Peptides against a protein of PDB entry 1MQS. Designs and how they scored, part 6

Target 1, 223 residues: chain A of PDB entry 1MQS
Amino acid sequence: ILKMLFLNKDLNNNDNITTITDDIFNQQEIIWKVLILDIKSTATISSVLRVNDLLKAGITVHSLIKQDRSPLPDVPAIYFVSPTKENIDIIVNDLKSDKYSEFYINFTSSLPRNLLEDLAQQVSITGKSDKIKQVYDQYLDFIVTEPELFSLEISNAYLTLNDPKTTEEEITGLCANIADGLFNTVLTINSIPIIRAAKGGPAEIIAEKLGTKLRDFVINTNS

## One batch from the design tools (peptide; made by RFdiffusion4, then SolubleMPNN)

Design b1_p9_1_s1 (from b1_p9_1, 3 letters changed)
Fold by OpenDDE base, seed 2:
Structure b1_p9_1_s1 (fold): chain B 223 residues (1-223), chain A 9 residues (1-9)
Amino acid sequence: as target 1 above (223 residues)
Amino acid sequence: NLAEYIKSQ
């Protein structure tokens, strides 16, 4: 998250948030930026950072992507939002209107190829692709509740998985969503876990899905 | 960084 707020520059990862922000604050001129969030990413940011941390990172204003925002044509913007068609359309509209000077786009999770192509096509039509400085998948689709605990914040997951009225399709879909969230978490931690799950239930399904995703990722990264 | 891809379209 801090790396994103500093325009994805390399930061020394061995220091705590305060040390990193203080060092940067003391060593470099602060570039003031606007931070644009959605509801989901707001929760993510709020779980990890304090308002003071945002200020130290040079965030002068933060707002929701769906809110009416005043144009700041001389100010760079950081988007940290879900990879959805709706958010893409809003970003493109902001680009068309010259709402900000530069666009640093960070998706909370992986942007599907079809949406990437859509974004690229729409940006191309605007003729303002030069204003898009960065596009990243941050894989931050989880909430940090404690330093060693996180949540995917999937409502009623336990109830859904244990309700006899839940269809196999619904179970499979939910397990896929859980596996996706875990996958994003693993990528964020930058460590491949040993997966252990009880057999004969949703845990096994999730473990298998996650294992497949991790294997595929490793293969693709090493190729 | 996917920005280069977007700029190439």
Scores: peptide ipSAE 0.061, ipTM 0.816, DockQ to the pose 0.760
Fold by OpenDDE base, seed 3:
Formats: structure tokens, sequence, C-alpha cells
Structure b1_p9_1_s1 (fold): chain B 223 residues (1-223), chain A 9 residues (1-9)
């Protein structure tokens, strides 16, 4: 998250939030930015950062993407939003209207190819692609509840997985979503977990899916 | 960086 707030510049990973923000605040001219969030990403940010941390990171204004926002044509904007068609359309509209000077787009999870293509096409049509400075999948589709605990905030997951009326397809789908969330978490932590799961249930399905994702990622990153 | 992809379109 901090890396994102500093326009995805490399930050020393060993420092706590306060140290990082203080060091940057003290050593470099603060680039003031606007942070655009959605409801989901707001929860994520709020779970990790305080308002003062945002300020120290150079966030002068933060707002919801669906809110009416005043143009700040001389101010760079960081979008940290869900990868949805709606959000893409809003971003493109903001681009068209020259709402900000630069656009640093960060999606909370992986942007599907179709949406990427849509974004690219729309941006191309605007003729303002030069204002798009970054587009990243941040893989931050989770909430930190405590230092060593996080939540994917999937409603009724336990009930769904344990209800005998739940279809296999529903279970498989939910397990995939859980695995995606876990995968994102693992990438964020930058540590390969030891996966332990009970056999014969949803936990095993999730573990297998997660394992596959991790293996694929490692292979692709090392190639 | 997906931005490069967008710019290439």
Amino acid sequence: as target 1 above (223 residues)
Amino acid sequence: NLAEYIKSQ
C-alpha cells in the first residue's frame, strides 16, 4: 500500500510505516496526490493506514470514485479501486475531463483481460494515454484485522461451505474466490506459506487451488 | 506495467 502511495517506487521493505513515511517526508519533496478509492479499497486502506499516514505519504485529498470530485488538473491522482467496468469507465471519464494531471491506476485485484482491453481501447480513443502513468494490479483484496490476522471479507463463506444445500459449483466457485484472496495476500506478504488443510473438504480444494496459483506464479516470475 | 500495454494500443 505504501509503495502504491509513493507511485510504486521501491521502498525499503524493512521499515515500518512510520519510518518509511517519515524518511520520505524528511528527505524528499512531497509530491501531493489525490487518492481515489472505492468502498472496498477504503476498507483495505483504513485497516492498515491512518489519515495521518496518508498525509505523510503526500495524499492531500482522498475521495470515493463515485463521488463528485473537483478537478485538480495540476495534481496527480492515485486510483486504488476494484477492477470493475464501472470504475474503468469513471477513470476514463476523469481522463477525458482532464480531472488530474497524471493517472496512477491501481486495481485491488487482478484486472481481467477483457477489462484491460476495454480500458486500453477507451484510453486510446481519448488521445490522452500519456497521462496514464501506471496501471498495476496491487493484489490487496483483503483487510488486515490485526498484525497477524487478515480477512477476505467474504460474506457467509462458512455457511456456504457447510450448508448441505450448497451445490458443488457454488462450493467450487467460492473456493476459487478464497484461493484468489489468499493468493493476493501471499503476494503482498512476499512470503511463501506452508499450506496446511484438512483433507476431504473445502479446505483441501482451496489449498490445491492456492498451491496451483503459487506454483504458476513462481514459474512465471522465474522465467 | 499494464500502462505500457495501454499505451501500445
Scores: peptide ipSAE 0.062, ipTM 0.817, DockQ to the pose 0.759
Fold by OpenDDE base, seed 1:
Structure b1_p9_1_s1 (fold): chain B 223 residues (1-223), chain A 9 residues (1-9)
Amino acid sequence: as target 1 above (223 residues)
Amino acid sequence: NLAEYIKSQ
């Protein structure tokens, strides 16, 4: 998250949040930025950072993407939002209106190819592609509740998985979503997990899906 | 790089 707030520059990962922000603050002039969030990413940011941390990172204003926002044409903007068509359309509209000077776009999870193509097409039509400085998948689709505990914040997951009326398709779909969230978490932690799951239920499905995703990722990054 | 892809379109 801090790396994102500093425009994805390399940071010393061995230091705590305070040390990183203080060192950067002392070494260079703060570049003030606007941070644009959605409901989900707001929860993520709030679980990890304090308001003071945002200020030290040069965030002067933060707003929801769906809120009416005042134009700041001379100020760069960081978007940290879910990879949805709705959010893409809003970003493109902001680009068209020259709402900010530069656009640093960060998605909370992997952007599907179809949405990437849509974004690219819409941006090309605007003729303002030069204002888009970065587009990243941050893989931050979880909430940190405690140092050793996190949540995917999937509503009614337990109820859905344990309801005998739930269809196999619904279970499979939910398991896929859970596996995606876990995958993002693993990548963020930058550690290979030992996966343990009970056999004969949704946990096994999740474990298999997660294992496959991790293997595929390792293969693709090493090629 | 997703940004490069967007700029190439």
Scores: peptide ipSAE 0.056, ipTM 0.811, DockQ to the pose 0.641
Fold by OpenDDE base, seed 5:
Structure b1_p9_1_s1 (fold): chain B 223 residues (1-223), chain A 9 residues (1-9)
Amino acid sequence: as target 1 above (223 residues)
Amino acid sequence: NLAEYIKSQ
């Protein structure tokens, strides 16, 4: 998250938030930015950072993407939002209206190819692609509740997985979503976990999906 | 960084 707030510059991840922000503040001129969030990413940010931390990272204003936001054409913006068509359309609209000087787009999870193509197409039509400075998948689709504990905040997951009326398709879909969330968490932690799951149920499905995702990622990053 | 892809379109 801090890396994102500092425009995805390399940071020493071994330090605490205060040390990192102080070091950067002391070494470099602070770049004031606007942070645009959605409901989900707000929860993520709020679970890890305080308002003062945002300020120290150069975030002067933070707002919800769906809120009416005043134009700040001389201020760079960091978007940290879910990879949805709606959010893409809003970002593009903000681009068209010159709402900010620069656009640093960070998606909370992987941007699907179709949405990437849509974003690219819409941006190209605006003629303002030069304002798009970064587009990243941050893989931060989780909430940190306390050290060594996180939540994917998937509503009714337990009920859905244990309801006899739930279809196989629904179970598979939910397991995929859980695996995606876990995958994002693993990538954020930057450590490959030992996966242990109960056999013969949804946990096994999730573990298999996660394992596949991790293997595919490792292969793709090393190739 | 996917920005390069966007700029290339």
Scores: peptide ipSAE 0.064, ipTM 0.819, DockQ to the pose 0.753

Design b1_p9_1_s2 (from b1_p9_1, 4 letters changed)
Fold by OpenDDE base, seed 1:
Structure b1_p9_1_s2 (fold): chain B 223 residues (1-223), chain A 9 residues (1-9)
Amino acid sequence: as target 1 above (223 residues)
Amino acid sequence: NLADYIKSV
């Protein structure tokens, strides 16, 4: 998250948040930025950072993407939002209206190819592609509740998985979503997990999906 | 960085 707030520059990861922010604050001129969030990403940011941390990172103001926001044409913006068609359309509209000087776009999870193509096409039509400085998948679709505990914040997951009326398709779909969230968490932690799951249930499905994703990722990053 | 792709379109 801090890396994102500093425009994805390399940060010394061995230091505490306070040390990193203090060092940057003291050594470099602060670039003031606007932070644009959605409901999900707001929860993510709030679980990890304090208001003072945002200020030290140069965030002058933060707003929800769906809120009416005042134009700040001389200020760069960081978007940290879910990869949805709705959010893409709003970002493009903000670009068209010259709402900010520069656009640093960060998605909470992987942007599907179809949405990437849509974003690219819409941006191309505006003629303002030069204002798009960054587009990243951040893989930050979880909430940190404690130093060694996180939540995917999937509503009624337990109930859905244990309801005898739930279809196999629904279970498989939910397991895929859980596996995606776990995958993002693993990448963020930057540690290879040992996966253990009970056989014959949703846990096995999740474990298999997660294992496949991790293997595919390792193969693709090493080619 | 996907920005390069966007600029190429």
Scores: peptide ipSAE 0.091, ipTM 0.825, DockQ to the pose 0.730
Fold by OpenDDE base, seed 5:
Structure b1_p9_1_s2 (fold): chain B 223 residues (1-223), chain A 9 residues (1-9)
Amino acid sequence: as target 1 above (223 residues)
Amino acid sequence: NLADYIKSV
């Protein structure tokens, strides 16, 4: 998260937030930025950072992407939002309207190729692609509850998985979503976990999906 | 950085 707030510059992640922000503050001129969030990313940010931390990171204002926002054409913007068509359209609209000086786009999870292509196409039409400075998948689609705990905040997951009325398709879909969330968490932690799951149920499905995702990622990053 | 891809389109 801090890396993102500092425009994805390399930060020493071994330090606490205060140390990192102080070091950066002392070494570099603070670039004031706007932080654009959605509901999910707001929860993520709020679980980890305080308002003071945002200020120390150079975040002047933070707003929801769906809110009416005043133009700040001389201020760079960091988007940290879910990879959805709606959010892409809003970002592009903000680009068209010159709402900000620069656009640092960070998606909470992996942007599907179709949406990437859509984003690229829309941006190309605007003729303002130069304002797009960064586009990253941050893999931060989770909430930190405690230093060693996190939540995917999937509503009724337990109920859905245990309801006999739930279809196999729904279970599979939910398991995929859980696996995606876990995958994002693992990537954020930057360590490959030992996965242990109960056999014969959704946990096994999730573990398998997660394992596949991790393997694919490792292969793709090492190639 | 996917921005390079976007700029190439």
Scores: peptide ipSAE 0.091, ipTM 0.827, DockQ to the pose 0.757
Fold by OpenDDE base, seed 2:
Structure b1_p9_1_s2 (fold): chain B 223 residues (1-223), chain A 9 residues (1-9)
Amino acid sequence: as target 1 above (223 residues)
Amino acid sequence: NLADYIKSV
């Protein structure tokens, strides 16, 4: 998250958040930025950072993407939002309206190819592609509740998995969502886990999906 | 960088 707030520049990872923010605040010229969030990303950021941390990172104002936002044409903007068609359309509209000087786009999870193509096409039509400075998948769609605990914030997961009325399709879908969240968590922690799951249930499905995702990722990054 | 892709379109 801090790396994103500093426009994805390399930060010395060994330092405490406070040390990093203090060092940057004291040693480097602070670039003031606007932070645009959605409801999900707001929860993610709020779980890890305090308002003072945002200020130290050069965030002068933060707003929800769906809110009416005043134009700040001379101020760079960081978007940290879910990879949805709706958010893409809003970003493109903000680009069209010259709402900000520069656009640093960070998606909370992987942007599907179809949406990437849509974004690219829409941006191309605007003629303002030069204002888009960065586009990243951050894989930050989980909430840190305590230093060694996280939540995927999937509503009613236990109930859904244990309700006899739940369809196989619903179970499979939920397992996929859980696997996606775990995958993103693993990437963020930068540690490949040993996956162990009970056989014959949803845990096995999740483990298989997660294992496949991790293998595919490793293959694609080493290639 | 996905930004480069977007700029290339």
Scores: peptide ipSAE 0.074, ipTM 0.817, DockQ to the pose 0.704
Fold by OpenDDE base, seed 3:
Structure b1_p9_1_s2 (fold): chain B 223 residues (1-223), chain A 9 residues (1-9)
Amino acid sequence: as target 1 above (223 residues)
Amino acid sequence: NLADYIKSV
């Protein structure tokens, strides 16, 4: 998250949040930015950072993407939002209206190819593609509840997995969603785990899906 | 960074 707020510059990972923010604050001129969030990303950021941390990162104003926002044509904007068609359309509209000087777009999870193509097409039509400086998948679609505990915030997961009326397709779909969330968490921690799961249930399905995702990622990154 | 891809389209 801090890396994103500093426009994805390399930060020394070994330091506490306070040390990182203090060092940057003391050594570099602060670039003031606006931060655009949605409901999900607001919860994510609020679970990890304090308001003072945002200020130290150069965030002068933060707002929800669906809220009416005043134009700040001389101020760069960081978007940290869910990869949805609705959010893409809003970003493009903001681009069309010259709402901000520069656009740093960060999605909370992987942007599907079809949505990437849609974004690219719409931006191309505007003729303002030069204002888009960054587009990243941040893999931050989870809530940190405490330093050693997190939640994927998937509603009714336990009930769905244990209800005898749940179909195999529903279970498989839910397991895929859980595996995606775990994958995002692992990438954020920047450590490859040893995966262990009980056999004969949803845990095994999730473990297999997660293992496949991690293997594919390692192969693609080393390529 | 996918920004370069968007600019190329």
Scores: peptide ipSAE 0.082, ipTM 0.823, DockQ to the pose 0.704

Design b1_p9_1_s3 (from b1_p9_1, 3 letters changed)
Fold by OpenDDE base, seed 2:
Structure b1_p9_1_s3 (fold): chain B 223 residues (1-223), chain A 9 residues (1-9)
Amino acid sequence: as target 1 above (223 residues)
Amino acid sequence: NLAEYIKSA
């Protein structure tokens, strides 16, 4: 998250948030930026950072992507939002209107190819592709509740998985969502876990899905 | 960084 707020520059990972922000504050001139969030990413940011941390990172203002925002044509903007068609359309509209000087786009999770192509096509039509400086998948589709605990914030997951009225399709879908969240978490931690799950239930399904995703990712990254 | 892809489209 801090890396994103500093325009994805290399940060020393061994330092505390305060140390990092203080060092950057002391070594570099603060570039003031606007932070654009959605409801989901707001929760993510709030779970990790305090308001003072945002200020130290050079965030002058933060707003929701769906809110009416005043043009700041001389100010760079950081988008940290879900990879949805709606958000893409809003970003493109902001680009068309020259709402900000530069656009640093960070998606909370993986951007599907079809949406990437859509974004590229729409940006191309605007003729303002030069204003888009960065587009990243941050894989931050989770909430940090405490230093060693995180949550996917999936409501009623246990109840849904154990309700006899739940369809196989619903179970499979939920397991896929859980696996996706875990996958994103693993990528964020940058460590491949040993997966253990009980046999014969949803846990096994999730473990298998996660395992497949991780294997595929490792193969593709080493390729 | 996917920005290069977008700029090339």
Scores: peptide ipSAE 0.045, ipTM 0.788, DockQ to the pose 0.735
Fold by OpenDDE base, seed 3:
Structure b1_p9_1_s3 (fold): chain B 223 residues (1-223), chain A 9 residues (1-9)
Amino acid sequence: as target 1 above (223 residues)
Amino acid sequence: NLAEYIKSA
């Protein structure tokens, strides 16, 4: 998260948040930025950072992506939002309107290829692709509730998984989403977990999907 | 960084 707030510059990860922010604040000129969030990413940020941390990172203003925002054409913007068609369209509209000077786009999870292509196409049409400075998948689609507990904050997950009227396709889709969230968590903590799940239910499906994702990731990173 | 992809598009 801090790396994102500092425009994904290399930070010494061995230092705590306070040390990093203080060192940067004291040694480097602060670049003031706007932070644009959605409901999910707001919860994520709030679970990890304090308001003072945002200020020390050079965030002068933070707003929701769906809110009406005033143009700040001379100010760079950091987007930290869910990878949805709606958010992409809003970002592109902001680009078209020259709402900010530079666009640093960070998605909370992996951006599907179809949406990436859509984003690229729309940006290309605007002729303002040079303003797009960064596009990253941050893999932060979770909320830290306690030091040893986190939540994916998926609405109605329990109900959906336990309702006998839920279709197999719906269950499979939900399990995939949960597995994605867990995968993001693993990448964030930088530790490969031992996966334990109850057999014969959704937990097993999720465990299998997660295992596959982790294996694929390891293979792709070592290649 | 996927920005290069977008710029090339």
Scores: peptide ipSAE 0.045, ipTM 0.790, DockQ to the pose 0.738
Fold by OpenDDE base, seed 1:
Structure b1_p9_1_s3 (fold): chain B 223 residues (1-223), chain A 9 residues (1-9)
Amino acid sequence: as target 1 above (223 residues)
Amino acid sequence: NLAEYIKSA
């Protein structure tokens, strides 16, 4: 998250948040930016950072993407939002209206190819592609609650998985979503997990899906 | 690089 707030520059990850922000603050002039969030990413940011951390990172103001935001044409903007068609359309509209000077776009999870193509097409039509400085998948689709504890914040997951009326397709779909969230978490932690799951239920499905994703990722990054 | 893709479109 801090890396994103500093425009994805290389940071010393071995330092505490305070040390990182203090070092940057003392070494160079702060570039003030606007941070644009959605409901989901707001929860993520709030679980990890304090208001003072945002200020030290150069965030002068933060707002929800769906809110009526005042134009700041001379200020760069960081978007940290879910990869949805709705959010893409809003970003493009902001671009068309010259709402900000520069656009640093960060999606909370992987942007599907179809949405990437849509974004690219819409941006091309505007003729303002030069204002888009960054587009990243941040893989930050989880909430940090306590040290060594996190949540995917999937509503009614337990109820859905334990309801005898839930179909196999519904269970499989939910398990896939959970596996995606876990995958993102693993990538963020930057360590290889030991996966343990009970056999004969949804936990096994999740473990298998997660294992496959991790293996595929390792293979693809090394090729 | 997603940014490059967008710029090339």
Scores: peptide ipSAE 0.044, ipTM 0.788, DockQ to the pose 0.638
Fold by OpenDDE base, seed 4:
Structure b1_p9_1_s3 (fold): chain B 223 residues (1-223), chain A 9 residues (1-9)
Amino acid sequence: as target 1 above (223 residues)
Amino acid sequence: NLAEYIKSA
């Protein structure tokens, strides 16, 4: 998260948030930025950072993407939002209206190819692609409750998986969502886990999906 | 970073 707030520059991960922010604040001129969030990403940010931490990272103001926001044409913006068509359209509209000076777009999870193409097409039409400085999949769709504990914040996951009335399709869908969240978490901590799961249930489905995602990622990253 | 893709479209 801090890396994103500092425009995806490399940071020393050995220090706590306060030390990192203090060091950067003291060593470099702070670039003031606007942070644009949605409901989901707000929860993620709030679980890790305090308002003061955002300030130290150069976030002068933060707002929800769906809120009416004042134009700040001389201020760069960091978007940290879900990869949805709605959010893409809003970003493009902000671009069209010269809402900010620069656009650093960070999606909370992987942006599907179709949405990427849509974004690219819309941006192309605006003729303002030069203002888009970064587009990243940050893989930050989880909540940090404590340093070594996290939550995917999936509503009613336990109930859904254990309700006999739940359909196979619902279970499969939920397992996919869980696997996605776990995948994102693993990538964030930069450690490949050994996956173990009980056989014959949702755990196995999740493990398989996660394993596949990780293998594909490793192959693609090393190629 | 997918910014280059966006710019090239």
Scores: peptide ipSAE 0.047, ipTM 0.795, DockQ to the pose 0.722

Design b1_p9_1_s4 (from b1_p9_1, 3 letters changed)
Fold by OpenDDE base, seed 5:
Structure b1_p9_1_s4 (fold): chain B 223 residues (1-223), chain A 9 residues (1-9)
Amino acid sequence: as target 1 above (223 residues)
Amino acid sequence: NLAEYIKKA
């Protein structure tokens, strides 16, 4: 998260948030930015950072993407939002209206290719592609509740997985979503876990999906 | 950085 707030510059992740922000503050001129969030990413950030941390990272204002936001054409913006068509459309609209000086777009999870293409197409039409400085998948689709504990905040997951009325398709879909969340968490931690799951149930499905995702990622990163 | 892809698109 801090890396994102500092425009994805390399940071020493082994240090405390305060140490990192202080070091950067002392070494570099603070670039004041607007942080644009959605409901989900707000929860993510709020679980890890305090308002003062945002300020130290140069975030002067933070707002929800769906809220009416005042134009700040001289201020760069960091978007940290879910990879949805709706959010893309809003970002593009903000681009069209010159709402901010620069656009640093960070998605909470992987942006599907179709949406990337849509974003690219819409941006190309605006003729303002130069204002888009970054587009990243941050893999931050989780909430940190306490050290060494996180939540994916998937509503009614237990009920859905244990309801006899739930279809196989629904179970598979939910397992995929859980696996995606876990995948994002693993990538954020930057450590490949040993996966242990109970056999014969959704946990096994999730473990297999997660394992596949991790393997694919490792292969793709090393290639 | 996917921004390069967007700029080329």
Scores: peptide ipSAE 0.044, ipTM 0.778, DockQ to the pose 0.756
Fold by OpenDDE base, seed 4:
Structure b1_p9_1_s4 (fold): chain B 223 residues (1-223), chain A 9 residues (1-9)
Amino acid sequence: as target 1 above (223 residues)
Amino acid sequence: NLAEYIKKA
């Protein structure tokens, strides 16, 4: 998250949030930015950072992507939002209207190819592609509740997985979503876990999916 | 950086 707030510059990962923010705040000229969030990403940010942390990262104001926002044409914007068609359209509209000086786009999870192509096409039509400075998948789709505890904030997951009326397709889909969330978490903590799961149930399905994702990622990053 | 892809499109 901090890396994103500092425009994806390399930060020393060994330092605490406070140390990083203090060092950057004191040593470098702060670039003031607007942070644009959606409901989901707001929860993510709020679970990890305090308002003071945002300020130290140069966030002068933060707002929801769906809110009416005043133009700040001289201020760069960081978008940290879900990879949806709706959010892409809003970003492009903001680009068209010269809402901000620069656009640093960060998606909470992987942007599907079709949406990437859509974004590219729309941006191309605007003729303002030069204002798009960054587009990243951040893999930040979880809530930190305690120092050693996190939540994927999937509503009714336990009920859905244990309801006899739930279809196999629904279970498989939910397991995939859980695996995606866990995958994002693993990437964020930058540590490969030992996966243990009970056999014969959804936990095994999740473990297998997560394992596959991790293996594929390792292979793709080393290539 | 996907921004490069967007700029080339």
Scores: peptide ipSAE 0.045, ipTM 0.779, DockQ to the pose 0.759
Fold by OpenDDE base, seed 1:
Structure b1_p9_1_s4 (fold): chain B 223 residues (1-223), chain A 9 residues (1-9)
Amino acid sequence: as target 1 above (223 residues)
Amino acid sequence: NLAEYIKKA
């Protein structure tokens, strides 16, 4: 998250949040930015950072993407939002209206190819592609509750998986969502986990899906 | 960084 707030520049990872923000604050002129969030990303950021941390990172204003926001045409904007068609359309609309000087777009999870193509097409039509400085998948679709505990914040997951009326398709779909969340978490932690799951149930499905995703990622990153 | 893809489109 901090890396994103500093426009995805390399930060010394061994320091705590306070040390990183203080060092940057003291060494460089602060570039003030606007931070645009959605409901999910707001929860993510709030679980990890305090208001003071945002200020030290140069975030002067933060707003929800669906809120009416005042134009700041001379101020760069950081978007940290879910990869949805709705959010893409709003970003493009903001671009069309010259709402900000520069656009740093960060998605909370992987942007599907179809949505990437849609974004590219819409941006191309505007003729303002030069204002888009960054587009990243941040893989930050989870909530940190404690230093060694996180939550995917999937409502009724336990109930759905244990309800005998739940269909196989519903279980498979939920398992896929859980695996995606775990995948994002693993990438963020930057450590390869040992996956253990009970056999014969949803846990096994999740483990298999997660394992496949991790293997595919390693192969694709090394190529 | 996917920005390059967008610029080429």
Scores: peptide ipSAE 0.043, ipTM 0.775, DockQ to the pose 0.757
Fold by OpenDDE base, seed 2:
Structure b1_p9_1_s4 (fold): chain B 223 residues (1-223), chain A 9 residues (1-9)
Amino acid sequence: as target 1 above (223 residues)
Amino acid sequence: NLAEYIKKA
């Protein structure tokens, strides 16, 4: 998250948040930026950072993407939002309206190819692609509740998995969502886990999906 | 870099 707030520059990750922010704040010129969030990413940011941390990272204002936001044409913007068509359309609209000077786009999870193509196409039509400085998949789709504990914040997961009325499709879909969240967590921690799961239930499905995602990622990264 | 992809499109 801090790396993103510093425009994805390399940071020494061995230091705590306070040390990193203090060092940057004291040693480097602060670039003031606007941070645009959605509801989901707001929860993510709030779980790990305080308002003072945002300030030290050069965030002067933070707003929701769906809120009416005043133009700040001389201020760079960091978007940290879910990879949805709706958010893409809003970003493009902000680009069209010259709402900010520069656009640093960060998606909370992987942007599907079709949406990437849509974003690219829409941006190209605006003629303002030069204002888009960065586009990243951050894989930050979870909430940190404690230093050694996180939550995927999936509503009614237990009920859904244990309700006999739940369809196989619904179970499969939920397992996929859980696997996606775990995958994002693993990538964020930057450590490949040993996966162990009980056999014959949703846990096995999740483990298989997660394992596949990790293997695919490793293959794609090494290629 | 996805940004480069977008710029080239």
Scores: peptide ipSAE 0.040, ipTM 0.768, DockQ to the pose 0.674

